# Peptides against a protein of PDB entry 4Y8H, part 30

Target 1, 196 residues: chain A of PDB entry 4Y8H
Amino acid sequence: TSIMAVTFKDGVILGADSRTTTGAYIANRVTDKLTRVHDKIWCCRSGSAADTQAIADIVQYHLELYTSQYGTPSTETAASVFKELCYENKDNLTAGIIVAGYDDKNKGEVYTIPLGGSVHKLPYAIAGSGSTFIYGYCDKNFRENMSKEETVDFIKHSLSQAIKWDGSSGGVIRMVVLTAAGVERLIFYPDEYEQL

## One batch from the design tools (peptide; made by RFdiffusion4, then SolubleMPNN)

Design b2_p13_7_s1 (from b2_p13_7 with L6K D10A Y13R)
Fold by OpenDDE base, seed 3:
Structure b2_p13_7_s1 (fold): chain B 196 residues (1-196), chain A 13 residues (1-13)
Amino acid sequence: as target 1 above (196 residues)
Amino acid sequence: LIDDGKPAPALPR
């Protein structure tokens, strides 16, 4: 898996590859690792597909309850719910989650929750087995307050490199853009991103 | 187990 989330001028963009494997077998070439937990709060999932899907479902439920009682949750609140689940179940989970969201007060925010269930707020985050290959590239090329187009290109180039070297990553690149204007899904195919 | 990969050991800044 190669996943990332990047804050930018107008909000945040999540990105992911789409390969799911079991051992050396590619079980699914077009997995959707970008999962909605609230209107403008999404997550990137890495690790066990079963574990991360279950976690995201539980978080979505909690945020629905939260909304009914208190109104729209912050991205930080969502990250806290993820953290609690991942930390309390760390002995039985293989999950690496990036939480990203947008609201008018806080704008785009990114929280990474690696194995063990710690929480780290960052201007951008990368995770998954493919992320190890692109730390240097991302550090060199990330800039704060990029445009939407610049951010899409940054994510596309980053994930393309991760996929190139990580056998557990591949397929299409999916993105979700979260801004005041709404939610937008993007998809990029190998014939495009392999040429970068 | 269906695995989507595992997080890297380090965090970005």
Scores: peptide ipSAE 0.036, ipTM 0.713, DockQ to the pose 0.181; fails the geometry check
Fold by OpenDDE base, seed 4:
Structure b2_p13_7_s1 (fold): chain B 196 residues (1-196), chain A 13 residues (1-13)
Amino acid sequence: as target 1 above (196 residues)
Amino acid sequence: LIDDGKPAPALPR
């Protein structure tokens, strides 16, 4: 898996590859690792597919309940719910999650939750087995307050490099753009991103 | 077990 989320001028963009594996077998070529937990709060999932799907479902439920009682939750609140689940169930979970969201007050925010259930707020985050190959590239090329187009290109190039070297990553690159204007899903195919 | 990839360290350099 190669996943990332990047804050930018107008909000935040999540990105992910689409390969799911079991050992050397590619079980699913077109997995959707970008999961909605609220209108403008999404997550990137890595680790056990079953575990991360279950966690995301529970978070979505909690945020729906929260909304009915208190209004729209912040991205930080969502990250806290993820953290509690991952930390309290760490003995039975294999999950690395990046939470990203947009709201008018806080704009785009990114929280990474690695194995163990710690929480780290960052301008951008990368995770998954493929992320090991792109720390250098991302550090060199990330800038704060990029445009949407610059951020899409940054994510596309980053994940392309991760996929290039990580056997557990591949397929299509999916993105979700979260801004004041709404939610936009993007998809990029190998014929395009392999040429970068 | 189907796995979408083992997580790497969270903090970029």
Scores: peptide ipSAE 0.035, ipTM 0.708, DockQ to the pose 0.180; fails the geometry check
Fold by OpenDDE base, seed 1:
Structure b2_p13_7_s1 (fold): chain B 196 residues (1-196), chain A 13 residues (1-13)
Amino acid sequence: as target 1 above (196 residues)
Amino acid sequence: LIDDGKPAPALPR
């Protein structure tokens, strides 16, 4: 898996490859690792597909309950719910999650939650087995307050490199753009991103 | 068991 989320001028963009494997077998080449937990709060999932799907479902439920009682939750609140689940169940979970969201007050925010269940708020985050190959590239090329187009290109180039080297990553690159204007899904195919 | 990769944390600049 290669996943990332990047804050930018107008909000945040999540990105992911689409390969799910069991050993050397590609079980699903078009997996959607970008999962909605609220209107403008999404997550990137890595690790056990079953575990991360279950966690995301529980978070979605909690955020729906929160919304009914208190209104729209913040991204920090969502990250807190993820944290509680991941930390308290760390012995029985293989889950690495990046939480990203947009609201008018806080704008785009990114929280990464690695295997141990800690929470780290960052201007951008990368995770998954493919992330090991792109730390250098991302550090060199990330800039704060990029445009939407610059951010899409940054994510596309980053994930392209991760996919190139990581056998557990591949397929299409999916993105979700979260801004004041709404939610936008993007998809990029190998014929395009392999040429970068 | 389906595995889509293990996480690694990112750091800011």
Scores: peptide ipSAE 0.041, ipTM 0.702, DockQ to the pose 0.155; fails the geometry check
Fold by OpenDDE base, seed 2:
Structure b2_p13_7_s1 (fold): chain B 196 residues (1-196), chain A 13 residues (1-13)
Amino acid sequence: as target 1 above (196 residues)
Amino acid sequence: LIDDGKPAPALPR
C-alpha cells in the first residue's frame, strides 16, 4: 500500500494506490483505500483490510452519533476516535491510518495514526509499505499552501514513485479532494502515472 | 486475511 494526505491552500487531498495483496497474490487490483467517515472527513487505510474496514465503520457510526447531538465534528475529533480504537486494540490490530478533513474554521488537516495508536498532526503524511521509498522525494518537493493542481501533481508523482518500487502497491491512483466547494474524487491510470 | 505493509510515518521536522 501507498497512501498519503496533503494539506494545501484550499483544503486537503487524500491519495492511495488500489492494490490489495495476500502474500504474493494480488487479491484486488482496484481496491478503494479512501474511506468516508463524515461528509468532509475521510481516511486512508493500510494494513489488514478487515481491521481497517471495521475501524472505519465504527468511527463513522460514532461521528454520526456525534453529529446528531453536537453538530459537525472536527477532524481532530475524528482522529481522536480513530486513536482510541487503534490504541485500545493495538495488540489485535494491524492498521495504519491517515485521517484527513476539511472545515471552514480549521481548513484542511491531516492526522497520521501508525501502529500502536499514537496520533501525529502534520501538514502532510505518507504511509504504507510504499511510503518507505518516497520520504526523500516528498520532503524535497512538498510545499505548504500549494494550489489544487500542484497538490494533485505532487501526490501523483509521489505515489507513482512508491508504486514503482513497492510490489504491494499498484493499480490506479485514487484521490479525494476536500474543500469548501465539496468533495471530488479523482482517478489516474498506469498509462499516465508510469510515464512521470 | 488480506494485508499490506505499513511502516511508521515520518515525524515532524
Scores: peptide ipSAE 0.044, ipTM 0.708, DockQ to the pose 0.156

Design b2_p13_7_s2 (from b2_p13_7, 4 letters changed)
Fold by OpenDDE base, seed 2:
Structure b2_p13_7_s2 (fold): chain B 196 residues (1-196), chain A 13 residues (1-13)
Amino acid sequence: as target 1 above (196 residues)
Amino acid sequence: MIDDGKPAPELPR
């Protein structure tokens, strides 16, 4: 898996490859690793598919309850719910999650929750087995307050490089753009990103 | 087990 989330001028963009594996075999080439937990709060999932899907379902439920009582939750609140679940169950979970969201007050925010259940707020985050190959590239090329187009290109190039070297990553690149204007889904195919 | 890839290890912070 190769996943990332990047804050930019108008909000945040999540990105992911689409390959799932079982051992040395590809189980699914078009998996959606970008998961909605609230209107403009989403997550990137890595690790056990069953574990991360279960966690995301529970978080979505909690945020629905929160909304009914208090109104729209912040991205920080969502990250806190993820953290509690991942930390309390860390001995039985294989989950690496990036939480990203947009609201008018805080704009785009990114929280990464690696193995162990710690939480880290960052201007951008990368995770999954493919991320090990692109730390240097991302550090060199990330800039704060990029445009939407610049951010899409940054994510596309980053994930393309991760996929090139990580046998557990591949397929299509999916993105979700979260801004004041709403939610937008993007998809990029191998014929496009492999030549970058 | 279906695996969405190995999660990255925790980085020093």
Scores: peptide ipSAE 0.066, ipTM 0.743, DockQ to the pose 0.170; fails the geometry check
Fold by OpenDDE base, seed 3:
Structure b2_p13_7_s2 (fold): chain B 196 residues (1-196), chain A 13 residues (1-13)
Amino acid sequence: as target 1 above (196 residues)
Amino acid sequence: MIDDGKPAPELPR
């Protein structure tokens, strides 16, 4: 898996590859690892598909309850719910999750939650087995307050490089753009990103 | 178990 989320001038973009494996077997080439937990709060999932799907479902439920009582939750609140679930079950879960969201007050925000269930707020985050290969590239090329187009290109290039080196990553590159204007899903196919 | 890869460093696949 190769996943990332990047804040930019108008919000945040989540990105993911789409390969799912069982051992050496490619079980699914077009998995959707970008999961909605609220209108403009999404997550990137890595690790056990069953574990991360269950966590995201529980978070979505909690945020629905929250909304009914208090109104729209912040991205930080969502990250806190993820953190509690991952930390409390850390001995039984294989989950690496990036939480990203947009609201008018805080704009785009990114929180990374690694296996241990800690939470870290960052201007951008990368995770999954493929992320190992692109730390240097991302550090060199990330800039704050990029345009939408610049951010899409940054994510596309980053994930393309991760996929080249990580046998557990591949398929299509999916993105979700979260801004004041709404939610937009993007998809890029190997014929395009392999040429980068 | 269906896994989107395996852990690398401390990051799951």
Scores: peptide ipSAE 0.037, ipTM 0.722, DockQ to the pose 0.201; fails the geometry check
Fold by OpenDDE base, seed 5:
Structure b2_p13_7_s2 (fold): chain B 196 residues (1-196), chain A 13 residues (1-13)
Amino acid sequence: as target 1 above (196 residues)
Amino acid sequence: MIDDGKPAPELPR
């Protein structure tokens, strides 16, 4: 898996490859690792598919309850719910999650939750087995307050490189764009990104 | 088990 989320001028973009594996075998070529937990709060999932899907379902439920009582939750609130679940169950979970969201007050925000269940707020985050190969590239090329187009390009190039080196990453590149204007889903195919 | 990655320095799998 190769996943990332990047804050930019108008909000945040989540990105992911689409390959899932069972041992050495490819189980699914077009998995959706970008999961909605609220209208403009999404997550990227890595690790055990079963574990991360279960966690996301629980978070979605909690955020629905929160909304009914208090109104729209912040991205930080969502990250706190993820953290609580991951930290308290860290001995029984294999989950690396990036939480990203947009609201009018805080704009785009990214929170990364690695295996230990800690939470870190960052301007951008990368995770998954493929992320090892692109730390240097991302550090060199990330800039704050990029345009939408620049950010899409940054994510596309980053994930393309991760896929190139990580046998557990591949398929299509999916993105979700979260801004004041709404939610937009993007998809890029190997014929395009392999040439970068 | 379906994995979202393979063993690497970053993740156990």
Scores: peptide ipSAE 0.047, ipTM 0.718, DockQ to the pose 0.173; fails the geometry check
Fold by OpenDDE base, seed 1:
Structure b2_p13_7_s2 (fold): chain B 196 residues (1-196), chain A 13 residues (1-13)
Amino acid sequence: as target 1 above (196 residues)
Amino acid sequence: MIDDGKPAPELPR
């Protein structure tokens, strides 16, 4: 898996590859690792598919209850729910999650929750097995307050490199753009990103 | 088991 989320001038963009594996075999070529937990709060999932799906479902439920009682939750609130679940169950979970969201007050925010259930707020985050290959590239090329197009290109290039070197990553590159204007889903195919 | 890949280190460089 190769996943990332990047804050930019207008909000945040999540990105992911789409390969899932079982042993040495590709189980699914077009998995959606970008999961909605609220209107403009999404997560990137890595690790055990079953574990991360269960966690995301529980978070979504919690945020729905929160909304009914208190209104729209912040991204920080969502990250806190993820943290609680991941930390309290860390002995039984294999999960690496990036939480990203947009709201009018805080704009785009990114929280990474690695194994162990710690939480870190960052201007951008990368995770998954493919992230090992792109730490240097991302650090060199990330800039704060990029445009949407610059951010899409940054994510596309980053994930392309991750996929190139990580056998557990591949398929399509999915993105979700979260801004004041709404939610936009993007998809990029190998014929495009392999040439970068 | 379906594996979505291993989680990364805690913090980016």
Scores: peptide ipSAE 0.052, ipTM 0.741, DockQ to the pose 0.163; fails the geometry check

Design b2_p13_7_s3 (from b2_p13_7 with L6K D10E Y13R)
Fold by OpenDDE base, seed 5:
Order: structure tokens, then sequence, then C-alpha cells
Structure b2_p13_7_s3 (fold): chain B 196 residues (1-196), chain A 13 residues (1-13)
């Protein structure tokens, strides 16, 4: 898996590859690792597909309950719910999750939650087995307050490189753009990104 | 168990 989320001028963009494996077998070529937990709060999932899907379902339920009582939750609140689940169950979970969201007050925010269940707020985050190969590239090329187009290109190039080297990553590149204007889903195919 | 990737480096499968 190769996943990332990047804050930019107008909000945040999540990105992911689409390969799911069991051992050396590619079980699914077009997996959707970008999961909605609220209207403009999404997550990137890595690790056990079963574990991360279950966690996301529980978070979605809690955020729906929260909304009915208090209104729209912040991205930080969502990250806190993920943290509680991941930290308290760390011995029985294989989950690496990036939480990203947009609201008018806080704009785009990114929280990364690695295996131990700690939470780290960052301007951008990368995770998954493929992320190892792109730490250098991302550090060199990330800039704060990029345009939408610049951010899409940054994610596309980053994930393309991760996929190139990581056998557990591949397929299509999916993105979700979260801004004041709404939610937009993007998809890029190998014929395009392999040429970068 | 189906694995959608791990947060740490691993050998090619």
Amino acid sequence: as target 1 above (196 residues)
Amino acid sequence: LIDDGKPAPELPR
C-alpha cells in the first residue's frame, strides 16, 4: 500500500494506490482505500483490510452520533476517535491510518495514526509499505499552500514512484479532494502515471 | 487475511 494526504491552499487531498494482496497473490487490483467517515472527513487505510474497514465503520457511527447531538465534528475529533480505537487495541490490530478533513474554521488538516495508535498532526503524511521509497522525494518537493493542480501533481508523482518500487502497491491512483466547494473523486490509470 | 499494505518496509511478495 501507498497512501498519503496533503494539505493545500484550499483544503486537503487524499491519495492511494489500489492493490490488495494476500502473500504474493494480488487479490484485488482496484481497491478503494479512501474511506468516508463524514461528509468532509475521510481516511486512508493501510495494513489489514478487515481491521481498517471495521475501524472506519465504528468511527463513522460515532461521528454520526456526534453530529446528531453537537453538529459537524472537527477533523481533530475524528482523529481522536480513530486514536482511541487503534491505541486501546494495538495488540490485536494491524492498522496504519491517515485521517484528513476540511472545515471552514480549520481548513484542511491531516492526522497520521501509525501502528502504536499515536496521533501526529502534519501538513502532509505518507504511509504504507510504499511510503519508504518516497520520503526523500516528498520532503524535497512538498510546499505549503500549493494550488489544487500542484497538489494533484505532487501526489501523482509521489505515488507513481512508490508503486514503481513497492510490489505491494499498484493499480490505479485514487484521490479525494476536500474543499469548501465540496468533495471530488479523481482516478489516474497506469498508462498515465507510469510515464512520469 | 487480506493485506492492503503495511506501514513499514517489507520485501517484495
Scores: peptide ipSAE 0.028, ipTM 0.673, DockQ to the pose 0.175; fails the geometry check
Fold by OpenDDE base, seed 3:
Structure b2_p13_7_s3 (fold): chain B 196 residues (1-196), chain A 13 residues (1-13)
Amino acid sequence: as target 1 above (196 residues)
Amino acid sequence: LIDDGKPAPELPR
């Protein structure tokens, strides 16, 4: 898996590859690893598909309950719910999750939650087995307050490189853009990103 | 178990 989320001037963009494997077998070439937990709060999932799907479902439930009682939750609140689930079950879960969201007060925010269940707020985050190959590239090329187009290109180039080197990553690149204007899904195919 | 790839050092698959 290769996943990332990047804050930019108008919000945040999540990105992911789409390969799911069991052992050496590619079980699914077009997996959707970008999962909605609230209108403008999403996550990137890596690790066990079963574990991360279960976690995201539980978070979505909690945020729905939260909304009914208190109104729209912050991205930080969502990250806190993920953290509790991941930390409390760390011995039984294989899950690395990036939480990203947009609201008018805090704008775009990114929280990364690695295997141990810690939480780290960052301007951008990368995770999954493919992320190992692109730490240097991302550090060199990330800038704060990029445009939407610049951010899409940054994510596309980053994930393209991760996929190139990580045999556990592949397929299409999916993105979700979260801004004041709404939610937008993007998809990029190998014929495009392999040429970068 | 169906996973999203192989884990890297301290990273999930």
Scores: peptide ipSAE 0.028, ipTM 0.684, DockQ to the pose 0.198
Fold by OpenDDE base, seed 2:
Structure b2_p13_7_s3 (fold): chain B 196 residues (1-196), chain A 13 residues (1-13)
Amino acid sequence: as target 1 above (196 residues)
Amino acid sequence: LIDDGKPAPELPR
């Protein structure tokens, strides 16, 4: 898996490859690793597909309950719910999750939750087995307050490089854009990103 | 078990 989330001028963009594997076998080449937990709060999932799907379902439930009582939750609140689940069950979970969201007060925010259940708020985050190959590239090329187009290109180039070297990553690149204007889904195919 | 392979290392804080 290669996943990332990047804050930018108008909000945040999540990105992911679409390959799911079991050992050396590619079980699914078009997996959707970008998961909605609230209208403008989403997550990137890495690790066990079963574990991360279960966690995301529980978080979505908690945020729906929260909304009914208190109104729209913040991205930080969502990250806290993820943290509690991942930390309390760390001995039985294989989950690396990036939480990203947009609201009018805080704008775009990114929280990464690696194995063990710690939480780190960052301007951008990368995770998954493919992320090891792109730390240098991302550090060199990330800038704060990029435009939407610049951010899409940054994510596309980053994930393309990760996929090139990581056998557990591949397929299409999916993105979700979260801004005041709403939610937008993007998809990019190998013929486009492999030539970058 | 279906997964993404090797887990990413923990980021420094």
Scores: peptide ipSAE 0.030, ipTM 0.686, DockQ to the pose 0.189
Fold by OpenDDE base, seed 1:
Structure b2_p13_7_s3 (fold): chain B 196 residues (1-196), chain A 13 residues (1-13)
Amino acid sequence: as target 1 above (196 residues)
Amino acid sequence: LIDDGKPAPELPR
């Protein structure tokens, strides 16, 4: 898996490859690893598909309850719910989650939750097995307050490189753009990103 | 078991 989330001037963009594996077998070439937990709060999932799907479902449930009682939750609140689940169940979970969201007050925010259930707020985050190959590239090329187009290109180039070297990553590159204007889903195919 | 490929802190997995 290669996943990332990047804050930019107008909000945040999540990105992911689409390969799910069991051993060396590609079980699913078009997996959607970008999961909605609230209108403008999404997550990137890595690790056990079953574990991360279950966690995301529970978070979505909690955020729905929160909304009914208190209104729209912040991204930090969502990250807190993820943390509680991942930390308290760390012995039984294999999950690496990036939480990203947009709201008018806080704008785009990114929280990474690695194994163990710690939480780290960052201007951008990368995770998954493919992230190993792109730490240097991302550090060199990330800039704060990029445009949407610059951010899409940054994510596309980053994930392309991750996919190139990581056998557990591949397929299409999915993105979700979260801004004041709404939610936008993007998809990029190998014929495009392999040439970068 | 389906694995999305997640690295552990000590593992470049």
Scores: peptide ipSAE 0.032, ipTM 0.689, DockQ to the pose 0.186; fails the geometry check

Design b2_p13_7_s4 (from b2_p13_7, 4 letters changed)
Fold by OpenDDE base, seed 1:
Structure b2_p13_7_s4 (fold): chain B 196 residues (1-196), chain A 13 residues (1-13)
Amino acid sequence: as target 1 above (196 residues)
Amino acid sequence: MIDDGKPAPALPR
């Protein structure tokens, strides 16, 4: 898996590859690792598909309850729910999650929750087995307050490199753009990103 | 197990 989320001028963009494996077998080439937990709060999932799906479902439920009682939750609130679930169950859980969201007050925010269940707020985050190959590239090329187009290109190039070297990553590159204007889903195919 | 990829540290910058 290769996943990332990047804050930019107008909000945040999540990106992911789409390969799911069991051993050496590609079980699904078009997995959607970008999961909605609220209108403008999404997550990137790595690790056990079953575990991370279950966690995301629980978080979505909690955020729905929160919304009914208090209104729209912040991204930080969502990250805290993820953190509690991941930390409390860390001994029986294989999950690496990036939480990203947009709201008018806080704009785009990114929280990474690695396997241990800690939480880290960052301007951008990368995770998954493919992330090991792109730390240098991302550090060199990330800039704060990029445009949407610059951010899409940054994510596309980053994930393309991760996929190139990581056998557990591949398929399409999916993105979700979260801004004041709404939610936009993007998809890029190998014929395009392999040429980068 | 269906594996979406192992988590890695995500702390650049």
Scores: peptide ipSAE 0.023, ipTM 0.615, DockQ to the pose 0.171; fails the geometry check
Fold by OpenDDE base, seed 5:
Structure b2_p13_7_s4 (fold): chain B 196 residues (1-196), chain A 13 residues (1-13)
Amino acid sequence: as target 1 above (196 residues)
Amino acid sequence: MIDDGKPAPALPR
């Protein structure tokens, strides 16, 4: 898996590859690792497919309850719910999650939750087995307050490089753009990103 | 186990 989330001028963009494996076999080449937990709060999932899907479902439920009582939750609140679930079950859980969201007050925010259930707020985050190959590239090329187009390009190039080297990553590149204007889903195919 | 990919260690930034 190769996943990332990047804050930019107008919000945040999540990105992911689409390969799911079981041992040496590719179980699914078009997996959706970008999961909605609220209208403009999403997550990137790595690790056990079953574990991360279950966690996201529980978080979505909690945020629905929260909304009915208190209104729209912040991205930080969502990250806190993820954290509690991951930390309490850290001995039996294989999950690496990036939480990203947009609201008018805080704009785009990114929280990474690695194994162990710690939480880290960052301008951008990368995770998954493919992330090992692109720490240097991302550090060199990330800039704060990029345009939407610059951010899409940054994510596309980053994930393309991760996929090139990580056998557990591949397929299509999916993105979700979260801004004041709404939610937009993007998809990029190998014929395009392999040329980068 | 169906795996979305092994998580890499988080690096500080």
Scores: peptide ipSAE 0.025, ipTM 0.649, DockQ to the pose 0.173; fails the geometry check
Fold by OpenDDE base, seed 3:
Structure b2_p13_7_s4 (fold): chain B 196 residues (1-196), chain A 13 residues (1-13)
Amino acid sequence: as target 1 above (196 residues)
Amino acid sequence: MIDDGKPAPALPR
């Protein structure tokens, strides 16, 4: 898996590859690792498909309850719910999750939750087995307050490089753009990103 | 187990 989330001028963009494996077998070439937990709060999932899907479902439920009682939750609140679930289940959970969201007050925010259930707020985050290959690239090329187009290109190039080197990553690149204007899903195919 | 990839450290900036 190769996943990332990047804050930019107008909000945040999540990105992910789409390969799911079981051992050496590619179980699904077009997995959706970008999961909605609230209107403008999404996550990137890495690790066990079953585990991370279950966690995301529980978070979505909690945020629905939260909304009914207190109004729209912040991205930080969502990250806290993820953190609690990942921490409490760390002995039996294989999950690396990036939480990203947009609201008018805080704009785009990114929280990464690695194995163990810690939480880290960052201007951008990368995770998954493919991320190890692109730390240097991302560090050199990330800039704060990029345009939407610049951010899409940054994510596309980053994930393309991760996929190139990580056998556990591949398929399509999916993105979700979260801004004041709404939610937008993007998809890029190998014939496009392999040429970068 | 169906694996969507292993987590890696995420501490960029």
Scores: peptide ipSAE 0.021, ipTM 0.603, DockQ to the pose 0.182; fails the geometry check
Fold by OpenDDE base, seed 2:
Structure b2_p13_7_s4 (fold): chain B 196 residues (1-196), chain A 13 residues (1-13)
Amino acid sequence: as target 1 above (196 residues)
Amino acid sequence: MIDDGKPAPALPR
């Protein structure tokens, strides 16, 4: 898996590859690792598909309850719920999650939750087995307050590089753009990103 | 087990 989330001028963009494996077998080449937990709060999932799907379902439920009682939750609140679940179950979980969201007050925010259930707020985050290959590239090329188009290109190039080296990553590159204007889903195919 | 890939530790920036 190769996943990332990047804050930019107008909000945040999540990105992911789409390969799921079981051992040496590619079980699914078109997996959707970008998961909605609230209207403009999403997550990127890595590790056990079953574990991360279960966690995301629980978070979505909690955020729905929160909304009914208190109004729209912040991205930080969502990240806290993820953290608690991952930390409390760390001995039985294989999960790496990036939480990203947009609201008018805080704009785009990114929280990474690696194995163990710690939480880190960052301007951008990368995770998954493919992320080890692109730390240097991302550090060199990331800039704060990029445009939407610049951010899409940054994510596309980053994930393309990760996929080149990581056998557990591949398929299509999916993105979710979260801004004041709403939610937009993007998809890019190998014929395009392999040429970068 | 269906595995989406093992996560790497995140480094604070």
Scores: peptide ipSAE 0.025, ipTM 0.649, DockQ to the pose 0.184; fails the geometry check

